# Ledger of designs, part 79: peptides against a protein of PDB entry 8HF1

Target 1, 320 residues: chain A of PDB entry 8HF1
Amino acid sequence: NVMLYATKPTEVMVSFPHQEQVLTVTRLISAEIEKFYVSLDLMNIGVQPIRRSKSLQCLRDPSKKSFVKQLFNDFLYQMKEYGIYAASIAIISLIVEFDIKRRQAETLSVKLMHRTALTLCEKIRHLLVQKLQDMTYDDDDDNVNTEEVIMNFSTPKVQRFLMSLKVSFADKDPKDICCLVFVERRYTCKCIYGLLLNYIQSTPELRNVLTPQFMVGRNNISPDFESVLERKWQKSAIQQFRDGNANLMICSSVLEEGIDVQACNHVFILDPVKTFNMYVQSKGRARTTEAKFVLFTADKEREKTIQQIYQYRKAHNDIA

## One batch from the design tools (peptide; made by RFdiffusion4, then SolubleMPNN)

Design b2_p15_5_s2 (from b2_p15_5, 9 letters changed)
Fold by OpenDDE base, seed 4:
Structure b2_p15_5_s2 (fold): chain B 320 residues (1-320), chain A 15 residues (1-15)
Amino acid sequence: as target 1 above (320 residues)
Amino acid sequence: DRLSSIEYIDLDELL
């Protein structure tokens, strides 16, 4: 087993305070989405033509309504887990997706559904941007992409992640960095990528040090729904990371599918480690002599996280 | 310095 001969990385846990206080803007956005769901349930979109994809995978075409709800639920998750700043980036991805779906709509009713979703996304974007601007005391600096704004409107988890990047990589040679960042959800890859681009650009010590890329997981949805563009993007991102043109890769659990990524010196797990396989596979990428494997945990979940890692270590030793 | 407030726990020392 190639993992048995890998240098054991230093495993580090970073704790963060649980944010109990929901901001008024977050409550307002959640209420607007719930109101939209009620309206969406009342929309008559007609009988959708069963696209007989010849592949016997009855992938239940998620009802076009279910897909709309999924995108907003993923947005709500990102807003909760990563904060308002990350949400301001995540909402742009929804705007792009709903505009594409609106243009591709085969019926007027489906076109109107996606238009209504798009209108809600623009309202949400405005509320988020306004809230990011409220803390800029200087009315003249519309720049919501400062290190300070990013930090103030990020969750404690994301704050500790960004601080850990700055401590780990400030003024280092880009060639000496090979970093992976694992996230649970495919949509989070794009959101955290956009956040990191802005953070790196606003942080002088990182601007010429970190070059991020992201890799979206293969949809468990048929290869037919993976756009040729998404597949080209994945191949390009992986190649840039192999060639050293990118030194930080944001990925979901895709490495379980046998994507050969080079040995990394840093692996960050931004979301909770939910499975033994995820633990072993992600840790197994930290293979250099001074490799670090960094976990993030809420203070309230600290003991549970420690116990879970202990159980994974024990299980790994019993198989080795 | 906000960076000085990061508590790092070495899991190799703890476990």
Scores: peptide ipSAE 0.383, ipTM 0.843, DockQ to the pose 0.856
Fold by OpenDDE base, seed 1:
Structure b2_p15_5_s2 (fold): chain B 320 residues (1-320), chain A 15 residues (1-15)
Amino acid sequence: as target 1 above (320 residues)
Amino acid sequence: DRLSSIEYIDLDELL
């Protein structure tokens, strides 16, 4: 069993304060999305062709109201879990997706639905950017991409993650770095990737050290044009990581498909470890002699997280 | 230094 000879990484837990970001802007955005859901429920989009695929694939139909709600719910989750800065990047992904779906719409009613969603996304983007600019005395959108703005408008979890990257990798040789970052959701990969690009660019000690890439899990959904582009992107990102042209890879936990990635010296788990399989699979990527496996936990969830890791270690030792 | 404020817990020492 190839798992039996893997060097055990040092397991580190980083605590962060549980701060509810009570921002007026986040409440306003949430309220605007809820109003949009009421409006969306009243929209007549006609009978969508039921593709005969199993129950779970029906929720991922890009023509359905449920899919529009899923994207906004994923955005709300990212805004809550990663902060306003991450949300300003996440909303751009929604804009791109709704514009594609608007152009691909087979009916005027579906086209209008995606147009209305797009208009809401532009409003949300404006509210987010305006809030980021509250720290910048300059009206230039480029001034919001500073280390200070990123840190101030990120959740304590993301702050600790960025600090941990800086401590771990400042002024190191890029060739000595093989880092994985695991996140729960597909859309979080793109969001954290965009955040890291801006953070690395604004942080001199990391600018020539870290080259991030991201990988979203393969959508086993229909081979549409988007899925072809995503598959090309995934292949390119994996190849760059294998070739050492990228040294940090952001991955979603939906990696049932074993990324054939190199032995990494750092594995960061940015989101809670929800399953034993996720724990074993992610930890099993930290395979170098001095590999680190880093978990992030809220202070209030510290003991629960410790106990959960203890149970996973016990279960892993009973199988090994 | 804000970086010195990261609490690192070694789980191998704790468990």
Scores: peptide ipSAE 0.424, ipTM 0.857, DockQ to the pose 0.850
Fold by OpenDDE base, seed 3:
Formats: structure tokens, sequence, C-alpha cells
Structure b2_p15_5_s2 (fold): chain B 320 residues (1-320), chain A 15 residues (1-15)
């Protein structure tokens, strides 16, 4: 069993202050989404066709309303967990999705529902961009992508993550870097990817050092709904990371499905480790002699996180 | 200066 002699990575925990800085703009956005949910519940969109999957689990095809609410709830989560700057990138993904759904709408009522959602997303985008511009003297949209704006409008967790990347990788050879970043949610992969592209471009010490890619987990609900484009993009992103054309990969649960990724020297866990499997599988990717496995925790959750890691280490040693 | 504010905890020393 060749797995027994894998060098254990150094496990590092980075603490961050739990600041519930509820900005006025985040309250306004949340209130506009809640008003929209009330209006959405009153919309008559007709009976949706029940797709019978051949698997006996009648996964109720999420009502077109439920899908709209899910996207806005995921957006609210990203705004809370990653900050206003990350939210300004996340809202663009909602705009694209609702425009596609609006064009694919079979009925006028469904088309109007997606149009109303799209109008709300454009209002939210304007509120976010305006708030990012409050720190810039120039009204140019390009000026909101500075290192300073990214840092000031990111949560303490994201600030510590970006600082840890800068400390770890400033002025290093790109060939010596193999980095994984784990996040919980599929939409977070794309949001953090967009944030990292802008941060790396604004940070001279990283601009020619880090080349990010992202991987989105397979839709556990139905592989048939994954666009041919998404599957092609995932294969291309994995291949670029294997070939060394990308040296930082943002991923969710994709690696749980047995995607073989090369041995990495850095693994960052941006979101809380919720399962033993996630801990073992993510840690098991940090296989080089000086590999680092970095966790992020709020100061209030520090003791609970330490105790959880202790239990996972014990459980792993009992199986080995 | 902001870099000195990262508290790194070695979990292999703590556990």
Amino acid sequence: as target 1 above (320 residues)
Amino acid sequence: DRLSSIEYIDLDELL
C-alpha cells in the first residue's frame, strides 16, 4: 500500500475576526430581495411539468420559482461570507443565468418572472458598483478593481486569504507552485475565481506568478442538465492545471468524485470543513515534502474548529 | 504592517 509513506502536510489554522459589519447597502439589497420574494409568491406561472426521472426518487423538478429563490439566496450567502466586492462579481452570474432562462421561457408568465428577476439584479449591481466607487475619485469602472478596493470591500476571511496568498507566493517561480483552494458552494468557485483574477492583476508580486482556474462540482441532481459547454470547460481547466498552464485551482466537491489532481504543495480551505471526507480528501492532495494545509476560522469558532480537526485526526488514525 | 496581523497556528504543535 504505497499511500502509507505520503509525507504529512503541515496543518496551519489562520484566525480572522468575526465582524458582522452590516453595511447600509447590504441591508438595502436584502430588503429588495425580500420584497421581490413577496411579489414572486403572488405570480401565477402555471403548473410546471413534473419530469419523472427514471430513478424512483421523484426529485421534484425544483419549481421555476424555487430556482430563482435559490440563486438569490446563494447570492445573499456570498455577499455575507465574502463581502461586497465578491457580491459585485456574483451578481453578474445571476444576470447571465436569468437572461438565459428569460430567452428559454416557454410561457409569457415565466418570461416575465425571469425579466423581473433580471431587473432586480441590475438594480443590485448598480448599488454594489456605486458603493465600490465611493472610495474612488474617478467614476471609471476600471478603478474599482484595485488591491485597495478589493481588500476594503472583502470580509476578514477573504482579506486573510488574499494576504496569505501574497505571503506564500510573492515573487516565486510559477513552476514551483501547485495550489488548491477549496470552497463549499459551486457558485463560490466562479465568484472567488473572478475576485482572484482582479486581485492578481492588481498585485505586481503575483501578476506573473499565479494563474488561476476553477472547477465546479458535477450537478449531483442530474448530469443531463450540465451544459456541454460546462463539461468541456471543466475538462479544459483540469488539463491546464495538469499541464502547469494553471497553478492555482479553485474547486468545490469535484475532488470528492475521484478526479485525480497532481500532488500539490499548498491546499487552502476557505470555507469551514463540514465533513470527515472533505478533510481527508482535501488534506490528501497536499503531498509534497513541504506541503501546507491551511484552514480559515473565525476567532469565535476557533476552539470548535480545533476540536473538530482533533476528532477527524483521531478517526483517520483509527482507520489507518 | 498588515501582514504582521495574521495569526498562524500550527495544528501539529497544538494537537
Scores: peptide ipSAE 0.403, ipTM 0.848, DockQ to the pose 0.812
Fold by OpenDDE base, seed 2:
Structure b2_p15_5_s2 (fold): chain B 320 residues (1-320), chain A 15 residues (1-15)
Amino acid sequence: as target 1 above (320 residues)
Amino acid sequence: DRLSSIEYIDLDELL
């Protein structure tokens, strides 16, 4: 009966204005990706001579194009949900991924497909960096990582999140901080991690206070060599968080996979709570005295979010 | 600065 003695965290909702304005650069990037999808559909990557049964061959070739489209769709989501600054970090992850896939390509046609995707990512990176530089007087790439640039090129949601971190943790002892940040998507963990590294480094009040890490959920997809490196990184990140060498952990749906993380004093839910299980499990990590559970909601969805949390509280009390 | 005001809603007071 361990659930009865859990200190209830204070539940806080932070509202942010809905950003409907699509910037010209984001429209251009979306159009370049759509144009690339048309080209990708016309690419004949050939039937790979896989030593596996004919049925597995026909499934593998669509899976390679589908994976390329998935990465760009996840990038487009991150650009929309977190902003241009987050997109500039997210595109680097795609560049790394497509370079690895290009080097691992068993056929010239697959190698060419990943090369074409990589060239598009480099073009997108250039467009994003140029847009970040519009606020800097100096052409130096290092000047795009200021608190001001990060804030101005982030969505209102991310702005409120960063401000909430600053208000919550400015000038605190790093040992008194155990923070979880939940995001919906696997790729968002890496993007928000990179954004937080740059934000913390540019914010003197946080530089020696917050040490972020990220956990990526286990892809049930085949244990390719990439999955071994990700598993090693995940183990190291968890250990650093347990040892107190990291005090802020960005997580996706990893809690559903039974990753045992220590009791935290802060839990931030950056993306909408979609399930009762996510609500209970994430809230259940805020177990210290005076623990805070912070939700982010668009102003237009405030009432809907309140009603949903009320229903989840009721359902939780009916089970307890 | 318009950015300095975060609207915090305590859900324990509201619900």
Scores: peptide ipSAE 0.398, ipTM 0.844, DockQ to the pose 0.769

Design b2_p15_5_s3 (from b2_p15_5, 8 letters changed)
Fold by OpenDDE base, seed 3:
Structure b2_p15_5_s3 (fold): chain B 320 residues (1-320), chain A 15 residues (1-15)
Amino acid sequence: as target 1 above (320 residues)
Amino acid sequence: SRLESIEYIDLDKLL
């Protein structure tokens, strides 16, 4: 019964203004993706081999078109939730994925589909980078990675998260830091990792203090589709965090599967807590005497979030 | 940039 003596972390809520930053560039990008979906639906890619997934419902959309739409929908979500700076990093991951799929294409029609998706991603990348450069005097791509550009082109949620990191960790000893950052989606881990690398590099008070890593959840659908490279990378990232070579870890659902990570002094929940299990498992990682568990909420959702946490605390006390 | 004061709400005092 070693679980009984875990020190309860201090639970902190950070509010942020719900600003729908509807930039002209985000409207243009959304409209280009919708036009692409219309063109994609008209593409004849032939009969795709039916994966024997037991759910008969996936029969209508060729699994390859559905995957392309999923990646663009995840990109649109990241642009909305994290801002156009995070979107400029997220689009690079789509470019890499569609180039791999284009090279692996068994048919000319599938190769052309992935090429069209790749061409759209390059157009989106150009629109995003051009918008980030509107604040820089020099057309140099390196000038878009400043603390000021990152902050100005991030959502209020991401701004409050970055400010909370700076206030919490400025000029501290790296060895005294064990930080977890939880996000909802697999692709968000890599996007927020890239954003944090650039932010830490641009922030002198954090540059030698924070060393980030990320972990993406196991593919619940099939471990056979996880590349050997992804599995090796996950094991290496976990080991670096255990050895203290990394002191900030960005996670999705990976820690819900019982991956033993050391006791942390900070746990940040960047996305809304949607489940009781997510609340208990993430909070249960904040185990040091002065551990902090930090939640982010929009001002309009503050009361609803407080009520949800109250219900989770009650349910946790009824099981203990 | 005005460091907008981060509003920290202690949930252990509120709940």
Scores: peptide ipSAE 0.439, ipTM 0.847, DockQ to the pose 0.760
Fold by OpenDDE base, seed 1:
Structure b2_p15_5_s3 (fold): chain B 320 residues (1-320), chain A 15 residues (1-15)
Amino acid sequence: as target 1 above (320 residues)
Amino acid sequence: SRLESIEYIDLDKLL
């Protein structure tokens, strides 16, 4: 019943041109990953004994090959959806993950598998960084983290998102800002966080205005050491956001109903709204007076998105 | 810098 009396946020759609940036570098990276998958399928890593931990922690492929492929598929998705600048940050997360998995490898074959994946990630990182440097006029300025480089190597969706942040928050009091950014995937959350840190630092109008944090959904409680660090990070990030020490929170899941996050004045949905629950719960965070709920859509998907939002509004009104 | 005009569509006016 608490959702019924909230002031409805202003719902805004931002359109962006669907430009498939067919960069030669993205084709090269995709081809290297495909070659790696062929090699990965030929790797004999043995059947690892399924530790039957009784918890419904699903399909960990006992081979761990599926996990490696998932990470590279998620990277390819991020490169496509957010651009090569975002991909240059995303690949670092893969490097860290594969280095951890390489160190934790119980067998030489699994260690070799993660080492080959890591070597590929370093090659991909080099290709991405080299491409970002192609626009730096000064051969000596290794600083690929400029506003210009970020904008030029981001997809139109990300460009419109960054522009929307600049227009919405330039020269505002940090205390008056309570912003949520929803993304679909866990790794996108970290990637967009890193992108925003660099963008804000390179944008004078935002540098002292926006303090971003990120939160990954709790449901992937891997019992591993990394999950403990992630849980500590999540708790710290949420606390900073509650205390106003952070005013922009990137979320890979709708904040569980039990996370008392303050009423936000801005909610950005960077990825497509795929479910009614995601729509209602994300929109339900935009509860301040004059709150904005901002959607991003490709021009080609505009009408479909409008129709989907209409259906969600109708369904919400039929339940209320 | 071309402030590329962000096209904002007000869904509350459209729906």
Scores: peptide ipSAE 0.444, ipTM 0.850, DockQ to the pose 0.780
Fold by OpenDDE base, seed 2:
Structure b2_p15_5_s3 (fold): chain B 320 residues (1-320), chain A 15 residues (1-15)
Amino acid sequence: as target 1 above (320 residues)
Amino acid sequence: SRLESIEYIDLDKLL
């Protein structure tokens, strides 16, 4: 019954051109990752004793190679969906992760595997930064974080998202802003957070207006030391958002798990709405009288998106 | 700077 009195947000769809422009650098990076996967499959990382089994049967821990491939696959997704600029930030997260895992490695073979992955990430970072510098006349690394470079090396989706933020929030009082940005993948939260930090810093109209934070979903995987640090960060980030010290929160499925977040006046859905539950829960966060719920869709998927939202609205009205 | 016009579609008017 509490849902009946929620002010319905204005639902807005922003279209963007579907640009499958495969840049030469993107092809080169993909080929280097594929070559690395072949090498990774040939690596003997040794047999690790499963600490939990009484049997001294040393099994290959397929989880370690699988995790390395998962990180690079998530990177390739981010590069494709958000662009080269977002990829330059995403690769830093892989560098940090592989350096941690290299230091935590109990065996020389596992240490070497993570070192090889790290060396590939450093090569990819160099290729990305070099491509970002093609627009800068100055070899200074600090010059790649301009509004122009961010916009030109972002996908049309990200360009329209950044433009929508600028139009929505330019010169507003930070206290009047409570914004959520939903993304599909966990790793995208941190990537888009880093992109937004640089974009806001390079955009005078937003620099003192938007303060972003991000929330990453709980990994149900074992309470490793990494999971404790992530939980501490999540608690800090949500507290900053509750206290108004942050007014834009980037989140994935975390809000589906019942995290209590304030009533927001803006909700952006950066990635496609794949489920009815995601639609209802994300829309249900836009609770102010003038709340906006903004969807992003490729022009080719516009009709399909409209029909999907119509079906979700119908289903929501049938249960209300 | 040409602020490229963002096409905003109001779904409440369309649906």
Scores: peptide ipSAE 0.441, ipTM 0.847, DockQ to the pose 0.766
Fold by OpenDDE base, seed 4:
Structure b2_p15_5_s3 (fold): chain B 320 residues (1-320), chain A 15 residues (1-15)
Amino acid sequence: as target 1 above (320 residues)
Amino acid sequence: SRLESIEYIDLDKLL
């Protein structure tokens, strides 16, 4: 069993304070999305032509309304879990998606639905950017992409993650770094990638050290909806990481699909480890000498997280 | 910037 001969990584847990402080802007955004859901439910988009794709395992709601709600729910999750700065990047991905869907709309009613969603995303983007600018004391520096702004508008979890990257990799040789960052959701990969690009660019100690890439998980709904572009991009991202042209890879549970990634010296788990398989597979990538496996936990969940890792270690020893 | 010291908990010493 190839896993049995892997050097055990050093397992590290980083605690962060749970901030329940809901900012006024996040409440406003949530309320605007809820109002939009009420309006969306009242929209008559007509009977969509049933394209008999034989491969539709998921009955996509013929109304496409469920998909619109899913994108906004994923955005709300990212805003809550990663903060306002991450949300300002995440909303751009929604804008791009809804503009594509608007252009591809087969009916006027569907086109109008995606246009209304797009208008809401533009309003949300404005509210987020305005809030990021409110902390720039200098009216002349519209640059919301500074280390300070990123840190101040990130959740404590993301703050500890960014600090951990800086401490681990400041002024290191890029060739000595092979880092994985695991996130739960496919959309989070793009959001954290954009955040890391801006953070690395604003942090002199990391600018020439870290080259991030991301890997989008397969769309469980249908391979037919993975654009040829997304598949090409995924292959290119993996190849860049294999060739050492990227030294930090952000990924979701895609490693369960048998993607062979080289042995890494750092593995960060940014989201809670929900399954034994995720624990074993992600930890199993930290295979170099002195490899680190870093977990993040809220202080209130510290004991529960410790107990969960203990149970996973026990279960792993029972099968080894 | 106060680099607040990251509290690292070594799980290999704790577990």
Scores: peptide ipSAE 0.409, ipTM 0.840, DockQ to the pose 0.772

Design b2_p15_5_s4 (from b2_p15_5, 7 letters changed)
Fold by OpenDDE base, seed 4:
Structure b2_p15_5_s4 (fold): chain B 320 residues (1-320), chain A 15 residues (1-15)
Amino acid sequence: as target 1 above (320 residues)
Amino acid sequence: SRLDSIEFIDLDELL
């Protein structure tokens, strides 16, 4: 049993204040999305041609209204959980995805639906960028990608995550770093990757230390909807991490699919650990002698998190 | 900006 000989990582918890500070901009964005949902429900997109996919999996038809709503709901989640700065990166991913779907649309009604979604995404992008600029005192510096702007417009969780990276990796040799960052959602991988690129570039102590990559888990959508480009990109990102050309990998919990990732010295769990399997699998990647396993918790959930980790440790010892 | 000191809590000391 290879897990029995793994050095136990040091398990670290980082607390953050629960700020329900709903900014006016986040309320406006939420209201615009809800208004769009009402309009979307009234749209007649016609009968979609049943693409006979051979797989029994209810293929989420990417042309369905429900899929458009899912993308905006995932955006709203990212804005709430990671903050306005992360949302400004996340909205670009929606713009790209809706533009692809608009071009691939077989009917005028579906093209119009994706065009309306794009118009909303551009409005949201403008509201976010304007809010990021409002706190830059220099009217002339359009650079919203500073350490200060990133920190000020990130949630307390993301602030503590970025601080944890800076404290853990400032001025270290890149070769001594093998870091995993686990997130719950596949879309969060791209968002946090974009945020980290900008943060690392703006932070001198990290600029030549951390080289991030991300890995999107296989879409439960058939291999037919996963672009050949996305699959090539995933293979390239994993290979760069194996070769040491990247030393920080952002991944969703879908590491269940037997991706042999090397033993890491740092594992960060950015989102709550929801399952025993996620705890064991993610912790099981921190296998070096001085490995750290870092969890983030809201202060109000600290005791609940401690009790949950205790139960997972107990359950793990009962199986070992 | 007051980078409020990050508190790292060792769970191996608590559990």
Scores: peptide ipSAE 0.451, ipTM 0.857, DockQ to the pose 0.752
Fold by OpenDDE base, seed 3:
Structure b2_p15_5_s4 (fold): chain B 320 residues (1-320), chain A 15 residues (1-15)
Amino acid sequence: as target 1 above (320 residues)
Amino acid sequence: SRLDSIEFIDLDELL
């Protein structure tokens, strides 16, 4: 019943050039990860105990190897989709995760596996930071967080997103801003959050205007695997956004039914809208007068995107 | 630079 009285937001499409700039560093990193997968497949870590969750879906606890491969595959996706600068932030999250898993390892073989993964992450971090420093005269780590470095080492999609934020919010009152940013993947929330913190700090017109937060969707797989820290962070981030202490929220899931988020004036969809449900639920958060719903598309996919939105609008009108 | 024009396309005008 909440759908009946929502003002329709203005739907805006922003195009970006599809440039697969395959840098030498991205090829090197991909090749090092593939070599690591060959080595990982040869590692004997023993049989892992099957955790029976009480729910009849025996989701096979992903083998400790499968989880390691998933994290590196998610990293490779982020490097491709968001660029080298975003990848330099994303790799830190892998370092933290593999260090935790290394400390929690019950066997020497599992401890060694996570240590080898961690060593690869440190090598990748060094390669990424070195590439960001190629544009800076000074070897100072703080010099890689400039607006220029962020823009030059971001994909065209991320460049257009950052420019859209600057155009939309430059010199505005922070109280008049309620912005949601939707991304597809859980780990992308933290990566884009870190990128936005650095971009806002380097951009004078945004520094006192935008206060970002991030919220990771609940793990639909098992609430028992959500750390107490993650649940506390989610509650705190939502509360800060409700209280107006944060005015931009990055989300990987459409806020589950029952997260009362205030009416937003801007909703950005950074990743492609893959489902009708994602379209309706994300658009349904843009409820203020003059609210904007902004989506990003590659120029080559513009027509396909327009046709997909048309189909979703038609399907929504047939249900209304 | 070629970066200067964000093309904002209103979908309500196209659809």
Scores: peptide ipSAE 0.455, ipTM 0.854, DockQ to the pose 0.753
Fold by OpenDDE base, seed 5:
Structure b2_p15_5_s4 (fold): chain B 320 residues (1-320), chain A 15 residues (1-15)
Amino acid sequence: as target 1 above (320 residues)
Amino acid sequence: SRLDSIEFIDLDELL
């Protein structure tokens, strides 16, 4: 029973202030997405051919308006939860996805729908990049990827996460680091990965210390639409982390059940722990003698989080 | 930039 002999990691909570960064740019972006939803609802995409997939799994028809809305809703969530800097990376993933869908479109109406979505994503990207540039006093340095820009345009949660990485890993031997970062959403893995690459490159104390990878869970992609590239990339990322060529892995909750990853000395939970299974499985990866399990909570949710962790500890001790 | 103090709370001391 792998659960019984797990060394209890030190459980650490990091609090962050709840600042709603109500920036004018975030309101403008939200309003443009809402206008786009009204336009999208009015679009006649025709009767979609019922792909009689023999698998009773409802192939989420990737051409559905609901999928387009899901991607923009996920982007809006990332912008809110992680900040403008993270949103500038997240929007690139939408651009790539809608360009693929536009090229794969079987009908002119579906092609036009994805083209309109892509045009909106490019507008959003421009608004985000302009806002990141507004803080660069030097007109000549187009480098929006500085530590200062990343920190100033990140939410307090992401700021505390980045600071926690710097404090935990500054000037350490990369071989002594085996770190997992858990996030709730698969798209957040790519976003936080891109943010970490830029942060590590801008932070001298981390440049040769942290080598990040990410892994997305399979659950939301129809196996038929998992590109051969995504499957190759997932296998490569896992292998790099197993071989020690990567020492930080960003993963969604789907990794809890399926991937034998080495015993980690650090586990960061960037998003709220919503389930007992998530708590046990993520904590169960922190198996070294000096392992740390780090949670992030808003100050307003601190007491509720403490009570929830207490209930999870109690339930875990009753099973052990 | 004030690296605002990170409050690290040990949950093993609280629970």
Scores: peptide ipSAE 0.459, ipTM 0.858, DockQ to the pose 0.754
Fold by OpenDDE base, seed 2:
Structure b2_p15_5_s4 (fold): chain B 320 residues (1-320), chain A 15 residues (1-15)
Amino acid sequence: as target 1 above (320 residues)
Amino acid sequence: SRLDSIEFIDLDELL
């Protein structure tokens, strides 16, 4: 009977214009990644032994070409969905990841593969940073982290998200805020976290109001050294959010894995709600009085989104 | 710069 007393959050939809701004820089970056994939397919890295963890799940060997392609595909997705500014942060995560893998490489061929990937990431980073600097009069790298640069080089979805945060939380007491931000992909958590850190730091009304953290889902990748660090970070981030030292948590499908987070007064769904389970679980975190559940939709998908939410509400009421 | 007004649509009023 605990379901009966859940205060229904107010469900809010924020629309954004569908602008596929295909910038010349994004086309160039995509073409460089495609050329790299052709070169990667020609690389002989040898037969890597399948490290079977004790669980029969074929661990995606992080040294395999498929993992390198996955990281660049996730980067291309972030650049498309969140914009050039978010991509400039996302590429740093790839640089770190490929540098670690280059150092951990047991073979010269795998080491060379990660070195080539790293060289491409540095080229992409330079192209992105140079494009961000086109709006700054000063060559100082610190000037690319302004509210104006972040807004102008973000997608309309991210712009509306940042504006929604500013309107919702400007000049509020940090203790009165418990916010969740849901994203679809694991790598998006780190990217949006870095973007929010810079945005909050550049926005005086939010600097002492919002303290973001992020949670990434448990990779079913074996407890290699990287997974221990990620697990330690997750525990620390959860604890900071529980202790009120962080009041905004960015998470992916982590809630499906049974991570118990406190009742929140705001839940933002940055990416499309694809499943009934995602809708119910994310909405079920907005449990305080006057809680808000905020969805973002492209104007062209507005009617479809409304119909989907109606169907999910109906299905939820039929089960309750 | 015109911060374009965010349209917040209450879904409880629409549904």
Scores: peptide ipSAE 0.456, ipTM 0.854, DockQ to the pose 0.764

